# Peptides against a protein of PDB entry 6MBK: the designs that were tried, part 100

Target 1, 240 residues: chain A of PDB entry 6MBK
Amino acid sequence: GFEMVNFKEEGFGLRATRDIKAEELFLWVPRKLLMTVESAKNSVLGPLYSQDRILQAMGNIALAFHLLCERASPNSFWQPYIQTLPSEYDTPLYFEEDEVRYLQSTQAIHDVFSQYKNTARQYAYFYKVIQTHPHANKLPLKDSFTYEDYRWAVSSVMTRQNQIPTEDGSRVTLALIPLWDMCNHTNGLITTGYNLEDDRCECVALQDFRAGEQIYIFYGTRSNAEFVIHSGFFFDNNSH

## One batch from the design tools (peptide; made by RFdiffusion4, then SolubleMPNN)

Design b2_p11_4_s2 (from b2_p11_4, 6 letters changed)
Fold by OpenDDE base, seed 3:
Structure b2_p11_4_s2 (fold): chain B 240 residues (1-240), chain A 11 residues (1-11)
Amino acid sequence: as target 1 above (240 residues)
Amino acid sequence: IPGLIPVLHSL
């Protein structure tokens, strides 16, 4: 058992409500609860997806538009999850001019500028698509699609996207994993996988956690530059 | 708050 808690300095995380042993399967999330490229295709976005080459080629952008459409839909199944997402991020797309100047002395500046340029170009392209494409008239975004909306959705996906298998296991697709993506990071080993037989994401405990302790997972090997670019933070104890 | 969530491997 676990609960969502707002931790100081770390923001929202999961806290154990009982003792959890190392390697214990304590958390699983069925495919039906995930926001995936497939769920995007099966949503109000589906007709546009089927006709737009960029949405088809870039699963992360498909997820960003799926997230925006669901956010704008009061009856969306994912409203409880969407309400847990930050309204703003500390990622480079939100950096002010002075924050960008601090990065000018680092190699990360080139990636930041590339991200800005790419995001702006994508927004300009999709703004035109939403204004002119017949299937876009059914989207809740038709009359409300700002750069701020797009920046938020792209940042949400960038910070939370995962690779999972398709239902038949033949390919890899992208997903947002509600509840599981509340776990904060620590050094260790990957303890999350996908069970195709039960069609669910499964997480086993990295270590023993006592009742009342925060549950951490390992996000994988990352540089501090990758943490800044993709997560908006530095990890001081990064051993990789 | 995860930023860099891992690629899920087969357990």
Scores: peptide ipSAE 0.034, ipTM 0.734, DockQ to the pose 0.135; fails the geometry check
Fold by OpenDDE base, seed 4:
Structure b2_p11_4_s2 (fold): chain B 240 residues (1-240), chain A 11 residues (1-11)
Amino acid sequence: as target 1 above (240 residues)
Amino acid sequence: IPGLIPVLHSL
């Protein structure tokens, strides 16, 4: 029903290969295909995760490290997905000095500075962990963990993390949703949910799409503040 | 490629 296409201005997106009707379930992604905190725990990162309190407390950081480990793993199941991710982002962590200066006149500046500060602190912390922790020795990033790597992973997770239920539906967890997150944004209503019975993410069409048209979804209302806060670090009151 | 993906709330 759809294919991934590189659109010149929008990057990768989904294009309809047939007519899709509004409210039609055109895309679903089973849990087994998602990059989750659980898949991070079950990966090469698992031993370190089990001993690092920050990884355990901050699911977004666990996903960032999971993404880095899988990117550095040639045989990763998620290589096809990872290769579709941008190499750089237009997020605050990539802002030039002039962009930061412009933001000084806005309410967003405090959140931007917080992101910079938190990301730098996390990098410094995890650089030390990777260098010194016994369970870090098996990580494919052991000898290649730069700030640029970390900034990229954090920004990837920030821009792509979703809340999904746990398998038992008792809690929420974080996930990256391959293929689905290739849909570009348009104004509308949220048309994606999680089906616990079938254990899959489900997306219904926001509108009619003709064969050859790009399929857009609505990402939800985001304030610039929500962009910075909800995408980024869960400010748990952790001083770290 | 979403600049920012929705946090899918559980529908």
Scores: peptide ipSAE 0.034, ipTM 0.731, DockQ to the pose 0.131; fails the geometry check
Fold by OpenDDE base, seed 5:
Structure b2_p11_4_s2 (fold): chain B 240 residues (1-240), chain A 11 residues (1-11)
Amino acid sequence: as target 1 above (240 residues)
Amino acid sequence: IPGLIPVLHSL
């Protein structure tokens, strides 16, 4: 139905290998393939998670550490996914002086500074935790945990985290959705949801796609400011 | 391009 392709301007995306009709269920991802807060709890991070209140309270940070642990694990199930992630991002955490100066004329500057400050504080906290906590000793990042590592993981999660239902549907949890999150953005309607009966993410086609065309999805209603803050890009055809 | 992907809920 589709294949991963590196598009010149858009990076990795999905290309149709056959004609796909609008509203066709062309892509699904079972829960077992997702990187979730639950999979983080069940990983090498689990012992530390069980003892650290911030990891427990902030699922995005739990996912960031899950990414770092799995990236450092050569036998990780998610290695193929992690290798598709950018090594760097155009998000505010990576902004150079000139980019920050440009944002000074916008209201976004306060959010950028807040994000930077919060990320730095989190790094400082977790650096100490990793150095001193007994359950951190077995983490593959124990002797290699830099701000750059943390910035990357936080940016990866920030740009790719989703809320999904828990297995029992009683609550929401956070997830990274491999394969699906390779779809690039276009204007339209949300065509992805979670099927609890089959315990999977399901994506239906926003429109007809012909064989050889890139498959786009709509990431949801966002302001350009939100795109800059969370994803590092503007979308000129944004309907919001 | 990694972007702001949606919050997914039950269908």
Scores: peptide ipSAE 0.033, ipTM 0.721, DockQ to the pose 0.132
Fold by OpenDDE base, seed 1:
Structure b2_p11_4_s2 (fold): chain B 240 residues (1-240), chain A 11 residues (1-11)
Amino acid sequence: as target 1 above (240 residues)
Amino acid sequence: IPGLIPVLHSL
């Protein structure tokens, strides 16, 4: 087994409670536990989703609003998961002036500015939608939708969104994967996939982990610039 | 650290 632990500098992560062998299936998450574009459509957000072209076209924004609606819902099934999410991020949307100045020497600066601009525009658009759209009246965020809320949700999704298959396997959709997304990053190979037969995410161990060790996964091939732009951190041992 | 979570492929 494993347990959630706060690893100081790394924040929350998963710790092995027993010895886990390399390639052992130690963690799985059924579809019903995922926050998906489909669960967003089936939530209080569904009526608005069905009428807003941006929500329909941009699954990441749909997930961001789903996350905000569930956060604002005391009885949400995902409250235990949401409460484990960081309250702030080190992503570009949170960069201070000095951090932005440092990035001016990098190719990432254009992506940072684009992200800021796009996020601000999206917020302005959706603020108006929430204030004026008939189907927004039932949203728990109706009277409380700040830029800080939106920035947090967008950053949460940006750092945690995954592509998974639809139930029939015919298409790809976006999901947040509770519990599994608590694994911190290490160098290696992708050891997580989706099992359509059992309709679940499955994670096999990248290496042997002893009882009491932190369980790491590989987040995939990324440049340091991609880690900064999408995850807000540098990985010194990154092979790219 | 909530980082870039990988795109999940079929296993």
Scores: peptide ipSAE 0.031, ipTM 0.718, DockQ to the pose 0.132

Design b2_p11_4_s3 (from b2_p11_4, 5 letters changed)
Fold by OpenDDE base, seed 1:
Structure b2_p11_4_s3 (fold): chain B 240 residues (1-240), chain A 11 residues (1-11)
Amino acid sequence: as target 1 above (240 residues)
Amino acid sequence: IPGLVPVLHAL
């Protein structure tokens, strides 16, 4: 097995409770435990989703609102997961003026400004939707939808969203994967996939891990700029 | 914390 542990500088991660061998299936998460666009559609957000073109077109925004609705719901099935999420992020949406100035010399600056502008526009749009749309009356966030809430949800989704197949495997959808998304990053190969037969996300060990060691996964082939923009960190040993 | 969308390929 494994357990969730706070690794100080790295924050929360997974620690092996026994020796795990390379390529061993050590972690799986059934679809029913995932936060997906489909679970958003089947939630209190469903009526609004069915009427809002942006929610329908942008699965990441649908997940952000799903996350906010579930966070605001004391009896949400996902409360244990949501409580493990950071309260703030080191992503561009949280950058201070000096951090933005530092990025002015990099190619990332355009993406930072785009994220700021897009997020602000989306917030303004959805604030009006939540205040005026009949189907928004059921949302637990109706009277408590701030920019900080939206920024947090967007950042949570941006840093944790995954593509998974639909149940029939014919299309892809977006998902947050509880427990699995606690794994921190190392260099290597993708070792996570989706098993359609068992309808679950499956993760095999990238390498041997001993009992008491942190379990790392490879997030994918990305530049340090992409890590900053999407994950809020640099990976010094990045091969890209 | 996985940062970017890991594209979970079908296994």
Scores: peptide ipSAE 0.043, ipTM 0.757, DockQ to the pose 0.140; fails the geometry check
Fold by OpenDDE base, seed 4:
Structure b2_p11_4_s3 (fold): chain B 240 residues (1-240), chain A 11 residues (1-11)
Amino acid sequence: as target 1 above (240 residues)
Amino acid sequence: IPGLVPVLHAL
């Protein structure tokens, strides 16, 4: 067993409620609990998704809008999850002018500027879509869609999106994985996968954890460049 | 709360 705890320096994390042994399957999340491109299609966003080529082509943007729609929906199934998400992020989209200036001496600056430009363009595009498209009229964000909202949603997806198999295992899709993504990072090996037979995300313990200890997982090796390039603008060729 | 989340592979 485990419980969600707010740790002072790390924000929300998972704490063991009993001793957990290394390699023990301590956490699993069924597909039905995930925020996916498929759940976005099946949500209030579905009619707009079916008519907008960018939402169809960009699974990360579909997830961002799904997240915004669900956040604005008081009866959303994912409200408990959404309320655990940070209100702000330490991602490039939140960098102050001085932080951007510091990056000008790095190779990352071009990717940061690209991310800013792409995000701004996406916002401008979807602002018009939300204002003018008939299927946008029922979206809970219709009268309140700010750049800050979009920046938050994009950053949430950027930091938390995972590739998982489709239900039939024939393709990959994007998902946010509630509860599991509350695990904070430590060095080690990837101990999470997707079990297609049981249709669930499965996480085994990286090490022994005692009752009362925080449960950490390894997110894999991530460079700042990989963060900006791969997570900021994902074109889903498999959405076709 | 992850800064980045891994890509999960089918098991």
Scores: peptide ipSAE 0.030, ipTM 0.720, DockQ to the pose 0.139
Fold by OpenDDE base, seed 5:
Structure b2_p11_4_s3 (fold): chain B 240 residues (1-240), chain A 11 residues (1-11)
Amino acid sequence: as target 1 above (240 residues)
Amino acid sequence: IPGLVPVLHAL
């Protein structure tokens, strides 16, 4: 198997507790354990979701609000997962003035500014919705919805959202994948997919891992600029 | 570290 470990430089990751062979199916996560747009619709957020066009159109925002509602719910099934998430991120939404100034010399500055503006606009919109919409009255965040809350949730989703098939496989939806998303990144090939027959995410080992070694996966082909913008880190060995 | 998470496709 594997275990969650706090690595000094990488933060939380997965460590092998036994030898794992390349291409071995070592990790799977059933749909019922995922935080999805569908689970958001079926949660306390459901009534508001059914009435708000932006929540319906923007699955990432639906997931952000789902995270906030579940975080504010002591008995949430996802509490163990949510507690593993960073309280802050190194993403552009958290950049200080000097970091933003550094980006002024790069092509990333436009995307950073766009992200700032979009996030601020979304917060302003949803602050009003939460204050005025009848279906917002029962949300656990009703009396505590700050920009910091929204920034955190948006950043959590941005860094961890995945596209997965719907239950019938006819469309794609968005999901956060607990346990699996603890795997840190390395260069390689995509080794995770969705098994519709068993209705689960499946991850096979990128390489052999011995007992005691950290288990890495490949997050996909991205530029270092995309890593900074979307995940807050550089990857020097990036082949893209 | 939370990073860019892949788009998962049906296997």
Scores: peptide ipSAE 0.042, ipTM 0.747, DockQ to the pose 0.142
Fold by OpenDDE base, seed 3:
Structure b2_p11_4_s3 (fold): chain B 240 residues (1-240), chain A 11 residues (1-11)
Amino acid sequence: as target 1 above (240 residues)
Amino acid sequence: IPGLVPVLHAL
C-alpha cells in the first residue's frame, strides 16, 4: 500500500507502506472516480457545455469550469480530492512582477505572456457568458466568478490534466486522476496506462520501493521550460 | 504533482 505524506521539498507525495517491487501494479483508479470532460457534460455544467463552442473545443477549459462548479458544491463527490489541491500555484499565472522580469532574458517569456493574455481573454469571455446565458443561471459560481477563481482552476487543470481513452476507446479525452496525481516526478519510463477492459488507470512501480520510501513516477519527456510553464518547478536531474 | 499530461498509453 501507500499513504499521502507531506515531504519537505516536494510537498505532498505518496509513501510506500510496504515493499513494492518494480513492475508491480500498486495503484489503480476506476473511471468513475476521475474528473473528465464526460463528467463535466453530465454535471450542472452540461447544458451550458452543450451550447458553448469554446467549452466544446477546449477540454481543459471544460475541466476548469467543472472543477469550479464542484468546488462551489458542498455535496460534490470530488470534495475530498479538491481539498487536496493547492490554493495557489508557483506557475506563471501567479508570478510577481520581479519573477516576470527575471524571465525576460529567457525564451519562456513569450509563452508566459501568451498564457497571461489567453487566460485574461478567456475570463472576459466566460464572465459575459455566465452573466447572460440562460443555462448559466443554475451554476453555483453565477454570482462568484472572479479572475482569481478562473486562474486557480486553469492552473489546477494545467498542472494535473491527463489524456485517457473514452469509454469506448474510440477517442482521447482529458481527465484529472485523483490520488495518482499525488506522485512526484523522477527520471525513468512511463509506467501508467489505461486498462479499457477494467475501465481504470493503472500504475506499475518504476523501480523497487521500500516501506517508508517516496513513490516516484516519470511524467514523460519535458524541458525545464515546460516544467516551469506547466508545473511551476525545475527538475535538476532533467536530461532534456 | 504531475503537471505535464502523461499520455496514458495502453499498457
Scores: peptide ipSAE 0.036, ipTM 0.750, DockQ to the pose 0.141

Design b2_p11_4_s4 (from b2_p11_4, 5 letters changed)
Fold by OpenDDE base, seed 3:
Structure b2_p11_4_s4 (fold): chain B 240 residues (1-240), chain A 11 residues (1-11)
Amino acid sequence: as target 1 above (240 residues)
Amino acid sequence: IPGLVPVLHSL
């Protein structure tokens, strides 16, 4: 077993409550618990999604709006998960002017500016959609859609989105994976997969973990620039 | 806090 713990330097993570052996299936999350593009389509957002080309084309934006709608819904199934998310992020969209200046000497500055521009344009577009589209009247965010809300949702999705198969396995879709996304990063191999037969995300242990140790996973091959832009941190032991 | 985990293949 495992438990959620607040670690001093890494924030929230998972700690083993017993010895876990390498390659042991210690964690699984059924599709019904995931926030997906499909669950967005089946939510209060569904009518708007079916009529907006950008929501249909950009699954990450669909997830961002799904997250905002569920956050604004006191009876949302995902409230326990949403309450575990940071209220703010160390990602570029939250950088102060002085922090952006430190990046000016790096290639990352171009990606930061692109992210700022794209996020601002998306917000302006969707602000108009929320104000004018008939199906937007049903959204709990109708009268409370700020840039800060959008920035938070986009950053939440950016730091936590995953690719999973559709239910029929014919395509790939995007998902937020509650509980599993609490694992912090280490170097290694990908140890998470999707079991279509049981319709669940499955994670096997990267190594032996003793009771009381933090459980780490490998997020995949990334540059330090990608960690900053997409995850808000540097990984000092990054081999790439 | 993983972002962008690769397409989860069958393990």
Scores: peptide ipSAE 0.037, ipTM 0.754, DockQ to the pose 0.123
Fold by OpenDDE base, seed 4:
Structure b2_p11_4_s4 (fold): chain B 240 residues (1-240), chain A 11 residues (1-11)
Amino acid sequence: as target 1 above (240 residues)
Amino acid sequence: IPGLVPVLHSL
């Protein structure tokens, strides 16, 4: 047992409601609860997805638009999850001028500028698509698609996207994993996997947790480079 | 809420 709690410095996290032992399977999330590229295809975004090559090629962007469409949908199944997401992020897309100036002395500046450039281009492209494409007319964001919306969605996906197997296990796809992604980070080992037989994400406890303690997981080692790469801003001359 | 969520590699 665990519960979602708002921790003052860490935001939302999970708290144990009972003693949990190390290596105990304490949390699992079935595929049907995940926000995936597949769920995006099966949503109101599906018709546009089927006609837009960028959405088809870039699963992270498909997830970002899926997130925006679901956020704008009051009856969305994922509203409880979406409402737990930060309204702003400490990611490069939110950096102030002074933070960017500080990064000019680092190798990260090229990645930051690339991310800004790619995000701005994507926004401009999709703004036009949303305004002009016939399949965009039914999107709940049709009349309210701002750069701030897009920046938020891209940052949400960038910070929360996971690779999971497809249902048949033949390929990998991208997913947001509700509830599980509320676990805050600590140093350790990866204790989350995907069980294809049961078609669910599974998380085992990194250590013993007592009732009332926050449950932490290890996110893996993240370099700034990995952060940019995993954002789906591929260095390729993608004609955006 | 993780500032950056792990890319779960398919274990």
Scores: peptide ipSAE 0.030, ipTM 0.721, DockQ to the pose 0.139; fails the geometry check
Fold by OpenDDE base, seed 5:
Structure b2_p11_4_s4 (fold): chain B 240 residues (1-240), chain A 11 residues (1-11)
Amino acid sequence: as target 1 above (240 residues)
Amino acid sequence: IPGLVPVLHSL
């Protein structure tokens, strides 16, 4: 009922191939297709994960390393998804001097600097871990782990991470949701949830979409400042 | 454009 299309201003998005009605379940993604903290633990990263307290404590970093390992793996199941991700982002980690200077007049500057410093510190830590830890020897990124790699992975996760229930529903975990995260943002209501019975992410249509129209979702209530800091864009019609 | 992605709960 939909296809991936490159839209001029919005990049990749989903276009309806048929008429979709409001509240219609048009898109679902089974857990097995998600990149999760659990899939990271079950990957080539698993041995290192089991020994590193930061990976264990910070699921977003676990996902970042999972992305890097899978990107470096030609036979990765997630290659088709990873290839749809931007090579660079408009997030603060990529800001040039003039963009940072503009933010100096805003309250966001403190958060930008904090994010940059934290990311740099994490990179320095994990660079040492990858160079010295025995379980890092089998990682495909061992000899090619740059700050640019880490910045990309962190930005990818920051812009796309979701909280979903664990398989047993007892806790929450973090996930990247392929296919679904291609939907661009519009104002509205949350129309995506997780169905534990079928163990899948489910998205219902926010509105009627005609064949040929772009399918939008609502990413949630966020300020424009949060969109800039966490997603790299403004949304003029933001109701928050 | 990938943006802030929601926290997904059970529907």
Scores: peptide ipSAE 0.035, ipTM 0.738, DockQ to the pose 0.123
Fold by OpenDDE base, seed 2:
Structure b2_p11_4_s4 (fold): chain B 240 residues (1-240), chain A 11 residues (1-11)
Amino acid sequence: as target 1 above (240 residues)
Amino acid sequence: IPGLVPVLHSL
């Protein structure tokens, strides 16, 4: 077993409540618990999704709007998950002027500016869509869609999106994986996959964890630049 | 968890 714990420096994470052995299947998340492009299509966002080419083409934006709609819905199934998400991120979209000035001496500045410009353009586009599109009238964000909302949702998805197979396994789609995405990062091997037979995300333990220890997973090979630009943190022990 | 979320790869 495991429990969600707020660790002082790392924020929320998972702590073992018993000894867990290496390679033990300790965590699984059924498809029905995931926030996916498909769940977005089946939500209040569905009618707008069916008519907006950008939502259809960009699954990450579809997830961002799905996240915003569910956050604004008091009875959302995902409220317990959404409440565990950070209110702000260390991603480039949240950089202060001094942080941007520091990056001006680095190659990363071009990626930061690109993210700013793209996010601002997307916001302006979707603000107009939400105000004018007939299928936007039922969205809970209709009268309360700010750049701060959009920045938060985009950053949440950027830091938390995963590729999973479609139900038939013929294609890939995007998902946020509640509970599992609470695991903080360490060096190692990928120990998470998708089991199509049981239709669930499965995570096996990277190593032995004793009762009371934090459970870490490996997020995959990333450069420090990729961590900063796409994930908002540095990993000092990064083996990449 | 302010950071990276892993990209799932098929095991």
Scores: peptide ipSAE 0.035, ipTM 0.741, DockQ to the pose 0.115; fails the geometry check

